# Designs tried in a protein design run: peptides against a protein of PDB entry 3KDP. Part 159

Target 1, 230 residues: chain A of PDB entry 3KDP
Amino acid sequence: PFLIFIIANIPLPLGTVTILCIDLGTDMVPAISLAYEQAESDIMKRQPRNPKTDKLVNEQLISMAYGQIGMIQALGGFFTYFVILAENGFLPIHLLGLRVNWDDRWINDVEDSYGQQWTYEQRKIVEFTCHTPFFVTIVVVQWADLVICKTRRNSVFQQGMKNKILIFGLFEETALAAFLSYCPGMGVALRMYPLKPTWWFCAFPYSLLIFVYDEVRKLIIRRRPGGWVE

## One batch from the design tools (peptide; made by RFdiffusion4, then SolubleMPNN)

Design b2_p23_2_s2 (from b2_p23_2, 19 letters changed)
Fold by OpenDDE base, seed 2:
Structure b2_p23_2_s2 (fold): chain B 230 residues (1-230), chain A 23 residues (1-23)
Amino acid sequence: as target 1 above (230 residues)
Amino acid sequence: MEVVEQIFEEFKKRFEEFLKEYF
């Protein structure tokens, strides 16, 4: 999010507070829950990692986590962001380069894509209105990410959903996301404005895409072990 | 603006150092 904010000079898609709510709030219990996952049925057939040759974080893991899954997650967040801005008169093409005028408190005549003028306060309300749905979009795509992270090779359908701590984590992160989004005073305390229920559905195609993508990846790994996809 | 760019450049530098340490 922050890289695109700088490179494209668009209004801030995700605030620092919402990032902290992801990293310290919604991700902690789900991440811990993976330690309670049952071992894959073939784990004892795999050779131990060689600490001298095999890196813990390899290029493949970075490519998957940041280059593939992380990009799909970011696309989901940006899709939700662009939908909300478009509903408020700011089409995606008009946002390019707008940041300088958007963040200037002395400019009170910033035009939207339809020629309506927006005050600094109105623009900041719209910006903060984008932060919560972007955050919720990340939580919804993290449901799929958490489920795919259960296994390296086995399908989720082969492994099953037997980890009760992981199921608890999915409910906890969702309940926390709902609490942060809808609890009175969160708009003042955290600048998290309530989102329309319809904006939750903007994330679902991307959550499904992550799930389908990883199941296809795991299918390829099972059919061609030792390939570049592993 | 300058503070955000400084934080970003420091983050980028630390991230590149992290990548160099693990790669």
Scores: peptide ipSAE 0.000, ipTM 0.203, DockQ to the pose 0.025; fails the geometry check
Fold by OpenDDE base, seed 3:
Structure b2_p23_2_s2 (fold): chain B 230 residues (1-230), chain A 23 residues (1-23)
Amino acid sequence: as target 1 above (230 residues)
Amino acid sequence: MEVVEQIFEEFKKRFEEFLKEYF
């Protein structure tokens, strides 16, 4: 998110407070829940990790987490962000380079894509209105991410959803996201304004994409063990 | 509001099921 904010000079898509709500709020319980996952059915057919040679964080994990899944998550968040700005008169093309004028408190005549002028306060309301749906989009795509992280090779359909702590984590992160989005006073306390229920659906195609992508990946790994996808 | 209430009710149910398993 921040790289595109800097490179494209667009209004801030996700606030620091909302990032802290992700990292400290919605991600902790789901991440802990993975420690209670049942071993894959083939675990006894794998050699133990060599702690001297085998890094815990390898290039494959970085490529998967940041290069593949993280990019799909970011695309989902930015899609939601651009939809909301477009609904408020700011088309994606008009956002390029707008950050400088957007953040200037002395400029009260910033035009949208339809020639309507926006005051600094109005622009900041629209910016903060984008933060909550972007946050919710990340939570919705994290549902798929959490489910795919259960296994390296087994399909979710083979492993099943037997980890009750993981199921609890999915409900916890969702309930927390709903609380932060809709509880009165969160707009003042956290700058998290309530989102339209329809904006939750903006994330669903990306959550499904993550799930389908990883199931296809796991299918390839099962059919061709030791391939470049593993 | 209704969606939030449904999420909290389902959360509460799952949390109660979790508590019954651990306690």
Scores: peptide ipSAE 0.000, ipTM 0.233, DockQ to the pose 0.230
Fold by OpenDDE base, seed 4:
Structure b2_p23_2_s2 (fold): chain B 230 residues (1-230), chain A 23 residues (1-23)
Amino acid sequence: as target 1 above (230 residues)
Amino acid sequence: MEVVEQIFEEFKKRFEEFLKEYF
């Protein structure tokens, strides 16, 4: 989010506070839950990692986590962001370069894509209105991400959903996301304004895409062990 | 919260300056 904010010079898609709510709130319990996952049925058939040659974080893991899954997650967040801004008169093409005028408190006549003028306060309300649905979008795509992280090669259907701590993590992150989104006073405390219930569904195609993508990836790995996809 | 936002805005500013200096 922040890189695109700078490079495209667009209004801030996700606030620092909402990022902290992701990293410290919604990600922590789900991440810990993976330590309680049952080993894959073939784990004892794999050679142990050589700690002298094999990095914990290899290029393949970076490519998968940041280059593939992280990009799909980012696309989901930005899709939700652009939908909300478009519903408020700001089409995606008009957002390019708008940040300078958007963040200037002395400019009270910033025009939207339809020629409506927006005060600084109105623009900041719209910006903060984007932060919560972007955050919720990340949580919804993290459901799929958490589920795919259970296994490296086995299908989720083969492994099953037996990890009760992981199931608890999914409910906890969802409940926390709902609490942060709808609890009175969160708009003042965290600049997290309530989202329309319909905006939760903006993330679902991307969550499904992550799940389908990884199941296809795992299917390829099972059919062609030692390929570039592993 | 304000302190974290200030740190982040300072980091943004420095990062933008860095990008302008190197790119």
Scores: peptide ipSAE 0.000, ipTM 0.188, DockQ to the pose 0.020
Fold by OpenDDE base, seed 1:
Structure b2_p23_2_s2 (fold): chain B 230 residues (1-230), chain A 23 residues (1-23)
Amino acid sequence: as target 1 above (230 residues)
Amino acid sequence: MEVVEQIFEEFKKRFEEFLKEYF
């Protein structure tokens, strides 16, 4: 998010507070839950990692986590961000370069895509209104991410949802996301403004995409073990 | 105790009003 904010010079899509809510709030319990996942059925058929040659974090893992899944997650967040801004009169094309005027508190006549003028305060309300749906989008795509992280090769349908701590993590992150989104006073405390319930669905295609993508990846790995996709 | 209960009741009321507005 922050890189695109700088490069495209658009209004801030995700605030620092919402990032902290992700990292400290919604990601912690789900991440811990993976430690309680059952070993894949084929784990004893795999050679142990060579600690001298094999990195714990390899290029393939970085490529998958950041280059593939992380990009889909980011696209989901940005999609939601653009939907919210478009619903508030700011079409995606008009956002390019807008940050300079957007963040200037002395400019109170920033026009949207329809020629409506927006005060600094109104723009900041819209910006903060975007942060919460972006955050919620990350949580919704993390449902898929958490589920796909259960296994490296086995389908989720083969592994099943037996990890009760992971299920608890999914409910906890969702409940926390709902709490942060809808609890009165969060707009003042965390600058997390309430989102329309319909905005939760903006993330669902991307969550499904992550899930389908990884199941296809795992299918390829099972059919062709030792490939670059592993 | 009463102040906390009042805060909770006001919170609950505002939350219910919010739920009625958004759901």
Scores: peptide ipSAE 0.000, ipTM 0.245, DockQ to the pose 0.040

Design b2_p23_2_s3 (from b2_p23_2, 21 letters changed)
Fold by OpenDDE base, seed 3:
Structure b2_p23_2_s3 (fold): chain B 230 residues (1-230), chain A 23 residues (1-23)
Amino acid sequence: as target 1 above (230 residues)
Amino acid sequence: MEKVREIFERFEKRFKEFLEEYL
């Protein structure tokens, strides 16, 4: 998200505070919960990792985490961002290069895609209106990400949802996201304005996409062990 | 629930006014 903000010079899609709420709030408990997951049924059939040759973080893990899943997450967030800005008169094409004028407090005549002028305060309200739905989109997509991270090869349907700490993590991150989104004062304290409940559903297709993608990946791995997909 | 919401909305308003004054 932040790279596109810099490269495209668009208004800030996700605030620094919202990023911290993800990294320190919604992600920690779910990530810790994975340590309590049951071993896959085939774990004793795998060779032990060689600590001298096998990196903990390999190119495959980076490709999966950042290159594939992270890109789907980013697409979901940006979809939500562009829809909100479009609903407020700013079409995606007009956002390109707008950042400089958008962030200038002295410019009070920034035009939207329909020729309506926006004051600095109005623009910042719209920007902060994007932060919460973007954040919620990431959380909803993280549900799928957490579930797929339970196993490397086994389907979620084979492994099951027996990890009570992981289930607790899903509820915790959701409850925290709802609290940060709807608790009065959060618009001021965290620049997270309340969102329409319908915005939670905008992320569901992307969450489903991640889940389906990973189940297909795991199916391929099970059918062709040692392939390039593993 | 409504009373808690009202308290928080009042707090939000005051905090907003504070931030607008000092930031």
Scores: peptide ipSAE 0.000, ipTM 0.255, DockQ to the pose 0.028
Fold by OpenDDE base, seed 5:
Structure b2_p23_2_s3 (fold): chain B 230 residues (1-230), chain A 23 residues (1-23)
Amino acid sequence: as target 1 above (230 residues)
Amino acid sequence: MEKVREIFERFEKRFKEFLEEYL
């Protein structure tokens, strides 16, 4: 999000506070929960990792985490961001290069795509109105991400949802997201303005896409062991 | 709540300053 903010000179799509809420709040318990996941049924049939040659973090993992799943997550967030700004009169094409004028406190006549003028305060309200839905979009997409991380090869349907700590993590991150989104005073305290409940559903297609994509990936791995997809 | 706000505002300010300086 921040790279696109700089490169495209668009208004800030995700605030630093919301990023911290993801990294320290919503991601931590779910990530720890993976340590309590049951071993895959085929783990005892796998050769032990060679500590001299086999890296824990390899190019395939980086490609999957950042190049595939991370890109789908980013697309989900940016979709939400662009829809909110478009609903407020700022079409995506008009946002390109707008950051300089958007962030200037002395400019109170920034025009939207329809010629309506926006004060600095109004623009910042719209910007911060994007942060919470973007955050929630990430949390909803993280549901799928957490579930797919349960296994390397087995389908989630084969593994099942028996990890109670992971289930707790899903509830915790969702409850925290709801708390941060709807608790009175969060707009002032964290610049997290309340979102319409319907915005939670905007992330569902991307969450489903991640899940389907990974299940297809795992199916390919099961059919062609030792391939480049592993 | 106010203390949390102050902490986050200070962090955000310092983080923005850091980004402006190093990025």
Scores: peptide ipSAE 0.000, ipTM 0.245, DockQ to the pose 0.086
Fold by OpenDDE base, seed 4:
Structure b2_p23_2_s3 (fold): chain B 230 residues (1-230), chain A 23 residues (1-23)
Amino acid sequence: as target 1 above (230 residues)
Amino acid sequence: MEKVREIFERFEKRFKEFLEEYL
């Protein structure tokens, strides 16, 4: 998000506070919960990693985490961001290069895609209105991420949802996201304005896409062991 | 729904006032 903010020179899609809420809040308990996941049925048939040749973070893991899943997450977040800005009169094409004028406090006549002029204060309200739904979108796609991270090869349907700590993590991150989104004073304290409940659904297609994509990937791995997808 | 919103808005206002007084 922040890279696109710089490169495309668009209004800030995700605030620093919201990033901290993800990294320290909603991601921590779910990540810890994976340590309590049951071993895959074939794990004892695999050779242990050779610490001299096998990197803990390999190219396949980077490709999967950042190149594939991370891109789907980013698409989900930006989709939500663009929907909200479009609902407020700013079409995606009009956002390109707008940051300079958007962040200038002295410019009070920034036009939207329909010729409506926006004051600095109004623009900042819209910006902060985008932060919370972008954050919530990340949490919703993290549901899928957490579930897919349970196994490398087995389907979630084969592994099941037996890890109670993981289930607790899903509820915790959701409850925390709801708390941060709707608790009174969060707009002042964290610049997290309340979101319409309908904006939670913007992330669902992307969460489903992550899940389906990973299940297909795992299916390919099971059918063709040693392939480039493993 | 509206009553809940009103309660939240009142709480937000009080919380803002509190922050302005103590921070």
Scores: peptide ipSAE 0.000, ipTM 0.275, DockQ to the pose 0.031
Fold by OpenDDE base, seed 1:
Structure b2_p23_2_s3 (fold): chain B 230 residues (1-230), chain A 23 residues (1-23)
Amino acid sequence: as target 1 above (230 residues)
Amino acid sequence: MEKVREIFERFEKRFKEFLEEYL
């Protein structure tokens, strides 16, 4: 998100506070919950990692986490961001290069895509209104990410949802996201303005996409063990 | 529910004023 903010010179899609809320708030409990997941049924059929040659974090893991899943997450967040800005009169094409004028406190006549002028304060309210749904989008996409991380090869349908701590993690991150989104005072304390409940659904296609993508990946691994997808 | 919302809105307003004064 921050890279696109710089490169495309668009208004900030995700604030530093919201990033901290993700990293410290919503990600910790879910991540810890994975330590309590049951081993895959085939784990004892795999050779142990060679600690001298095999890195704990390999290129395949980095490629999957950052190159694939992380990109889908980012796309989901940006989709939500663009939807909200479009609903407020700022079409995606109009956002390109707008940052300089957007962040200038002395410019109070920034026009949207329909010729409506926006004061600095109004623009910042819209910006901060985008941060919360972007955050929520990441949380909703993390539901799928957490679920897919349960297993390397087995389908979620094969592994099941027996990990109560993981279920608790999903509930906790969702409850925290709802709290941060709807608790009065969060707009002032964290610059997280309340979102319309409908904006939660903007993330669902991307959450489903991650889930389907990983299930297909796992299906390929099961059918062709030792492939580059593993 | 409404009373809690009113308390929080008052707190939000005061906190905003505080932030505007000190930040």
Scores: peptide ipSAE 0.000, ipTM 0.266, DockQ to the pose 0.028

Design b2_p23_2_s4 (from b2_p23_2, 22 letters changed)
Fold by OpenDDE base, seed 1:
Structure b2_p23_2_s4 (fold): chain B 230 residues (1-230), chain A 23 residues (1-23)
Amino acid sequence: as target 1 above (230 residues)
Amino acid sequence: MKAVEEILERVRKRVEKFLEEYF
């Protein structure tokens, strides 16, 4: 999010506070829950990692985590961001380069895509209104991400959802996301303004995409073990 | 401070109106 904010000079899609809420709030329990996942049925048939030659973080892991899944997550967040800004009069094309004027406190006549003028305060409200749905979008796509991280090779349908701690993590992150989104005073305390219930659904296609993508990936790995996809 | 409070009140009113429209 922050890289695109700089490169495209768009209004800030995700605030620091919301990032901290992701990293320390919604991601922590789900991430810990993976430690309680049952081993894949074939794990003892795999060769152990060679600690001298095999990197813990390899190019394949980086490619998958940041290059593939992370990009889909980011796309989901940005989709939600653009939807909200468009609903508030700012079409995506109009946002390019707008940051300089958007962040200037002395400019109170920034026009939206329909010629409506927006004060600095109004713009900041819209910006902060985007942060919460972007955050929620990340949580919703993380449902899929957490589920796909259960296994490297086995389908989720083969592994099942037996990890009660992971199920708890999914509920916890969702409940926390709902709490942060709808609890009175969060707009003041955390600049997290409540979101329309409809904005939760902006993430669902991307969550499904992550899930389907990884299941297809795992299917390929199962059919062609030792491929570059593994 | 007052401007932030007014903004917060406007947001609150918009949220309340939104909550009233959707709930």
Scores: peptide ipSAE 0.000, ipTM 0.187, DockQ to the pose 0.028
Fold by OpenDDE base, seed 3:
Structure b2_p23_2_s4 (fold): chain B 230 residues (1-230), chain A 23 residues (1-23)
Amino acid sequence: as target 1 above (230 residues)
Amino acid sequence: MKAVEEILERVRKRVEKFLEEYF
Protein backbone atom coordinates (compact mmCIF):
# COMPACT_ATOMS: atom_id res chain seq x y z
CA PRO B 1 0.00 0.00 0.00
CA PHE B 2 2.63 2.55 1.02
CA LEU B 3 4.74 2.01 -2.12
CA ILE B 4 1.77 2.77 -4.40
CA PHE B 5 0.96 5.83 -2.25
CA ILE B 6 4.43 7.20 -3.05
CA ILE B 7 4.80 6.01 -6.67
CA ALA B 8 1.32 7.11 -7.79
CA ASN B 9 1.21 10.18 -5.48
CA ILE B 10 -2.30 9.25 -4.30
CA PRO B 11 -3.91 10.04 -0.91
CA LEU B 12 -2.68 7.70 1.86
CA PRO B 13 -4.54 4.35 1.53
CA LEU B 14 -3.53 2.97 4.93
CA GLY B 15 -2.27 4.86 7.98
CA THR B 16 0.81 3.87 9.99
CA VAL B 17 -1.28 3.21 13.11
CA THR B 18 -3.55 0.94 11.07
CA ILE B 19 -0.52 -0.94 9.68
CA LEU B 20 0.67 -1.53 13.25
CA CYS B 21 -2.79 -2.84 14.15
CA ILE B 22 -2.35 -5.41 11.35
CA ASP B 23 1.24 -6.43 12.11
CA LEU B 24 1.01 -6.46 15.93
CA GLY B 25 -2.71 -7.03 16.41
CA THR B 26 -4.49 -9.15 13.85
CA ASP B 27 -1.53 -11.07 12.35
CA MET B 28 0.31 -12.11 15.55
CA VAL B 29 -1.99 -14.80 17.00
CA PRO B 30 -2.74 -16.36 13.58
CA ALA B 31 0.99 -16.52 12.78
CA ILE B 32 1.80 -18.17 16.15
CA SER B 33 -1.04 -20.67 15.61
CA LEU B 34 0.81 -22.21 12.63
CA ALA B 35 3.41 -23.59 15.07
CA TYR B 36 0.67 -25.89 16.43
CA GLU B 37 -0.37 -27.28 13.03
CA GLN B 38 -0.14 -31.04 12.52
CA ALA B 39 2.56 -32.36 10.23
CA GLU B 40 1.56 -33.22 6.67
CA SER B 41 1.08 -36.93 5.91
CA ASP B 42 4.16 -37.00 3.64
CA ILE B 43 6.59 -35.26 6.06
CA MET B 44 8.55 -38.48 6.74
CA LYS B 45 9.07 -38.93 2.98
CA ARG B 46 10.93 -35.59 2.74
CA GLN B 47 14.63 -35.24 3.38
CA PRO B 48 15.62 -32.98 6.29
CA ARG B 49 16.61 -29.44 5.32
CA ASN B 50 20.36 -28.97 4.99
CA PRO B 51 21.12 -25.87 7.14
CA LYS B 52 24.31 -25.17 5.15
CA THR B 53 22.68 -25.02 1.69
CA ASP B 54 18.94 -24.55 2.18
CA LYS B 55 17.86 -21.05 3.19
CA LEU B 56 14.83 -20.65 5.47
CA VAL B 57 13.72 -17.74 3.28
CA ASN B 58 14.23 -18.78 -0.33
CA GLU B 59 13.24 -17.21 -3.64
CA GLN B 60 10.17 -19.46 -3.86
CA LEU B 61 8.91 -18.27 -0.47
CA ILE B 62 9.52 -14.61 -1.39
CA SER B 63 7.77 -15.12 -4.74
CA MET B 64 4.79 -16.80 -3.07
CA ALA B 65 4.44 -14.44 -0.09
CA TYR B 66 5.18 -11.06 -1.69
CA GLY B 67 4.92 -11.68 -5.42
CA GLN B 68 1.69 -13.71 -5.51
CA ILE B 69 -0.37 -13.70 -2.30
CA GLY B 70 0.78 -10.23 -1.19
CA MET B 71 -0.15 -8.79 -4.60
CA ILE B 72 -3.67 -10.28 -4.41
CA GLN B 73 -4.04 -8.87 -0.89
CA ALA B 74 -2.86 -5.44 -2.05
CA LEU B 75 -5.28 -5.54 -5.01
CA GLY B 76 -8.14 -6.29 -2.61
CA GLY B 77 -7.19 -3.38 -0.35
CA PHE B 78 -6.79 -0.95 -3.25
CA PHE B 79 -10.09 -2.08 -4.77
CA THR B 80 -11.84 -1.18 -1.51
CA TYR B 81 -9.92 2.12 -1.32
CA PHE B 82 -10.85 3.16 -4.88
CA VAL B 83 -14.52 2.20 -4.36
CA ILE B 84 -14.76 4.40 -1.25
CA LEU B 85 -13.02 7.35 -2.90
CA ALA B 86 -15.23 6.99 -5.99
CA GLU B 87 -18.34 6.96 -3.77
CA ASN B 88 -17.06 10.26 -2.32
CA GLY B 89 -16.53 11.87 -5.74
CA PHE B 90 -12.86 10.98 -6.39
CA LEU B 91 -12.47 8.71 -9.42
CA PRO B 92 -9.21 6.65 -9.55
CA ILE B 93 -7.78 8.57 -12.53
CA HIS B 94 -8.07 11.92 -10.70
CA LEU B 95 -6.21 10.56 -7.64
CA LEU B 96 -2.93 10.29 -9.59
CA GLY B 97 -0.64 13.10 -8.46
CA LEU B 98 -3.30 14.51 -6.08
CA ARG B 99 -1.26 13.79 -2.89
CA VAL B 100 0.64 17.10 -2.89
CA ASN B 101 -2.53 19.21 -2.94
CA TRP B 102 -4.39 16.67 -0.79
CA ASP B 103 -1.90 16.96 2.08
CA ASP B 104 -1.55 20.78 1.89
CA ARG B 105 -3.60 22.22 4.76
CA TRP B 106 -3.64 25.68 3.16
CA ILE B 107 -5.46 24.45 0.02
CA ASN B 108 -9.19 24.30 0.80
CA ASP B 109 -10.54 24.15 -2.76
CA VAL B 110 -9.32 20.75 -4.02
CA GLU B 111 -11.86 19.66 -6.62
CA ASP B 112 -13.22 16.14 -6.94
CA SER B 113 -14.10 14.46 -10.25
CA TYR B 114 -17.43 16.35 -10.34
CA GLY B 115 -16.09 19.86 -9.59
CA GLN B 116 -17.07 19.86 -5.90
CA GLN B 117 -14.52 21.64 -3.70
CA TRP B 118 -13.19 19.90 -0.59
CA THR B 119 -11.60 21.56 2.45
CA TYR B 120 -8.53 20.04 4.10
CA GLU B 121 -10.65 18.68 6.96
CA GLN B 122 -13.23 17.11 4.63
CA ARG B 123 -10.66 15.31 2.49
CA LYS B 124 -8.80 14.06 5.60
CA ILE B 125 -12.08 12.59 6.86
CA VAL B 126 -12.42 10.79 3.50
CA GLU B 127 -8.81 9.57 3.74
CA PHE B 128 -9.35 8.21 7.26
CA THR B 129 -12.64 6.67 6.10
CA CYS B 130 -10.56 4.57 3.67
CA HIS B 131 -8.15 3.26 6.36
CA THR B 132 -10.62 1.06 8.27
CA PRO B 133 -12.13 -0.71 5.21
CA PHE B 134 -8.62 -1.25 3.82
CA PHE B 135 -7.62 -2.78 7.17
CA VAL B 136 -10.74 -4.98 7.27
CA THR B 137 -10.03 -6.07 3.69
CA ILE B 138 -6.56 -7.21 4.78
CA VAL B 139 -8.04 -9.18 7.70
CA VAL B 140 -10.56 -10.91 5.41
CA VAL B 141 -7.87 -11.92 2.90
CA GLN B 142 -5.67 -13.04 5.84
CA TRP B 143 -8.33 -15.66 6.65
CA ALA B 144 -7.54 -17.34 3.36
CA ASP B 145 -3.80 -16.73 3.73
CA LEU B 146 -3.73 -18.36 7.17
CA VAL B 147 -5.67 -21.38 5.91
CA ILE B 148 -3.41 -21.87 2.86
CA CYS B 149 -0.26 -21.57 5.03
CA LYS B 150 -1.31 -24.70 7.00
CA THR B 151 0.15 -26.99 4.34
CA ARG B 152 2.68 -26.98 1.50
CA ARG B 153 1.27 -29.90 -0.53
CA ASN B 154 -1.88 -31.27 1.10
CA SER B 155 -5.23 -29.71 0.28
CA VAL B 156 -7.01 -28.01 3.18
CA PHE B 157 -9.71 -30.65 2.66
CA GLN B 158 -7.12 -33.42 3.19
CA GLN B 159 -5.44 -31.77 6.20
CA GLY B 160 -8.68 -30.57 7.79
CA MET B 161 -9.26 -27.80 10.35
CA LYS B 162 -8.13 -29.66 13.50
CA ASN B 163 -5.83 -26.92 14.83
CA LYS B 164 -7.91 -25.29 17.59
CA ILE B 165 -5.34 -22.51 18.08
CA LEU B 166 -5.64 -21.56 14.39
CA ILE B 167 -9.44 -21.47 14.69
CA PHE B 168 -9.04 -19.29 17.78
CA GLY B 169 -6.68 -17.00 15.81
CA LEU B 170 -9.30 -16.55 13.05
CA PHE B 171 -11.90 -15.53 15.63
CA GLU B 172 -9.45 -13.31 17.53
CA GLU B 173 -8.32 -11.35 14.45
CA THR B 174 -11.95 -10.94 13.34
CA ALA B 175 -13.10 -9.82 16.79
CA LEU B 176 -10.17 -7.40 17.06
CA ALA B 177 -10.96 -6.02 13.58
CA ALA B 178 -14.60 -5.51 14.58
CA PHE B 179 -13.56 -3.87 17.87
CA LEU B 180 -11.12 -1.47 16.16
CA SER B 181 -13.72 -0.66 13.47
CA TYR B 182 -16.81 -0.08 15.63
CA CYS B 183 -15.73 0.75 19.19
CA PRO B 184 -16.66 4.35 20.10
CA GLY B 185 -13.64 6.64 20.23
CA MET B 186 -11.49 4.66 17.73
CA GLY B 187 -11.92 7.49 15.22
CA VAL B 188 -10.19 9.85 17.67
CA ALA B 189 -7.70 7.38 19.17
CA LEU B 190 -6.56 5.52 16.02
CA ARG B 191 -8.20 7.50 13.17
CA MET B 192 -10.23 4.37 12.43
CA TYR B 193 -13.72 5.45 11.43
CA PRO B 194 -16.60 2.95 11.38
CA LEU B 195 -17.29 1.25 8.05
CA LYS B 196 -20.54 0.15 6.45
CA PRO B 197 -21.07 -3.56 7.21
CA THR B 198 -21.44 -4.19 3.46
CA TRP B 199 -17.78 -3.22 2.90
CA TRP B 200 -16.69 -6.44 4.65
CA PHE B 201 -17.95 -8.29 1.57
CA CYS B 202 -15.71 -6.30 -0.83
CA ALA B 203 -12.79 -8.49 0.27
CA PHE B 204 -14.54 -11.87 -0.12
CA PRO B 205 -13.78 -12.32 -3.86
CA TYR B 206 -10.07 -11.78 -3.14
CA SER B 207 -10.11 -14.15 -0.17
CA LEU B 208 -11.78 -16.77 -2.38
CA LEU B 209 -9.25 -16.06 -5.15
CA ILE B 210 -6.33 -16.69 -2.74
CA PHE B 211 -7.90 -19.94 -1.57
CA VAL B 212 -8.69 -21.23 -5.08
CA TYR B 213 -5.28 -20.16 -6.38
CA ASP B 214 -3.43 -22.05 -3.64
CA GLU B 215 -5.59 -25.18 -3.93
CA VAL B 216 -4.84 -25.24 -7.68
CA ARG B 217 -1.13 -24.71 -6.90
CA LYS B 218 -1.15 -27.59 -4.39
CA LEU B 219 -3.00 -29.78 -6.89
CA ILE B 220 -0.26 -29.10 -9.47
CA ILE B 221 2.45 -29.89 -6.86
CA ARG B 222 0.75 -33.20 -5.98
CA ARG B 223 0.46 -34.18 -9.65
CA ARG B 224 3.96 -33.01 -10.63
CA PRO B 225 6.32 -33.20 -7.63
CA GLY B 226 9.59 -31.30 -8.06
CA GLY B 227 8.13 -28.79 -10.53
CA TRP B 228 8.88 -25.05 -10.61
CA VAL B 229 5.61 -24.35 -8.72
CA GLU B 230 6.78 -26.01 -5.50
CA MET A 1 -1.03 7.26 22.21
CA LYS A 2 -0.45 10.78 20.74
CA ALA A 3 3.31 10.65 21.41
CA VAL A 4 3.58 7.22 19.78
CA GLU A 5 1.53 8.40 16.82
CA GLU A 6 3.79 11.43 16.40
CA ILE A 7 6.87 9.18 16.43
CA LEU A 8 5.27 6.88 13.87
CA GLU A 9 4.35 9.83 11.65
CA ARG A 10 7.93 11.09 11.83
CA VAL A 11 9.17 7.63 10.86
CA ARG A 12 6.61 7.51 8.03
CA LYS A 13 7.75 10.89 6.69
CA ARG A 14 11.38 9.75 6.75
CA VAL A 15 10.52 6.52 4.93
CA GLU A 16 8.39 8.46 2.47
CA LYS A 17 11.21 10.89 1.75
CA PHE A 18 13.66 8.02 1.33
CA LEU A 19 11.36 6.20 -1.07
CA GLU A 20 10.72 9.41 -3.05
CA GLU A 21 14.48 9.87 -3.46
CA TYR A 22 15.16 6.30 -4.61
CA PHE A 23 12.16 5.44 -6.68
Scores: peptide ipSAE 0.000, ipTM 0.278, DockQ to the pose 0.025
Fold by OpenDDE base, seed 2:
Structure b2_p23_2_s4 (fold): chain B 230 residues (1-230), chain A 23 residues (1-23)
Amino acid sequence: as target 1 above (230 residues)
Amino acid sequence: MKAVEEILERVRKRVEKFLEEYF
């Protein structure tokens, strides 16, 4: 998010406080829950990793986590961001380069895509209105990410949803996201303004995409072990 | 209510400034 903010010179998609709420809030319990996942049925048939030759974090893992899944997650967040800005008169094309004027407190006549002028305060309200739905979008796509991270090779349908701690983590992160989004005073404390219930659904296609993508990946790995996809 | 909101706003601004200076 921050790199695109700089490169495209768009209004800030996600606030620093909101990022901390993701990394330290909603992600922690789900991540811990993976430690309680049952081993894959074939784990004892695999050779142990050689710690001298086999990196724990390999290029394939980086490519998968940051290059593939992370990009789909980011696209989901940005989709939600652009939808909200478009609903408020700012089309995506008009946002390019707008940051300088957007963040200037002395400019009170920034025009939207329809020629409506926006004061600094109005623009900042819209910006902060984007942060919470972007955050919620990340949580919703993390549901899929958490579920796919249960296994490296087995389908989720083969492994099943037997990990009660993981199920608890999904509910906890969702409840925390709802609390941060709708609790009175969060707009003042965290600049997390309440989101319309409809904005939760902006993330669902991307969550489904992550799930389908990884199940297809795992299917390929099962059919062609030792391929570039593993 | 207003006094609590002002306190929360001051705390937020301090946290944001801290984060901007260190990160």
Scores: peptide ipSAE 0.014, ipTM 0.320, DockQ to the pose 0.035
Fold by OpenDDE base, seed 5:
Structure b2_p23_2_s4 (fold): chain B 230 residues (1-230), chain A 23 residues (1-23)
Amino acid sequence: as target 1 above (230 residues)
Amino acid sequence: MKAVEEILERVRKRVEKFLEEYF
């Protein structure tokens, strides 16, 4: 998000407070829950990792986590961001280079894509209105991410949803996201303005895409063990 | 509710000032 904010000079898609709510709020319990996941059925058929040669964090893991899944998550967040700005009169093409004028408190006549003028205060309300749905989008795509992280090779349908702590984590992160989004005073405390219920659905295609993508990946790994996808 | 909002706004302003001073 922050790289696109700088490169494209667009209004800030995700605030620091919302990032902290992700990292310290919604991600902790789900991440811990993975430690309680049952071992894959084939784990005893695999050779033990060589601690001298095999890195815990390898290029394949980085490519998968940041290069593939992380990019789909980012696309989901930006999709939600552009939808909200478009609903408020700012089409994606008009956002390019707008940051300089957007962040200037002395400019009160920034025009949207329809020629309506926006004060600094109105623009900041719209910006903060984007932060909460972007955050919620990350939580919704994290549902899929958490589920796919249960296994390396087994399908989720083979492994099942038996980890009660993981199920609790999914409910906890969702409940926390709803609390931060809709609790009175969160707009003042955290600049998290309430989102329209329809904006939750903006993330669902990306959550489904992550799930389908990883199930296809795992299917390829099961059919061609030792391939570049593993 | 108003008193809580005022406290939260004071805390926010203090956090923002802290962030501006340290970052």
Scores: peptide ipSAE 0.012, ipTM 0.322, DockQ to the pose 0.032

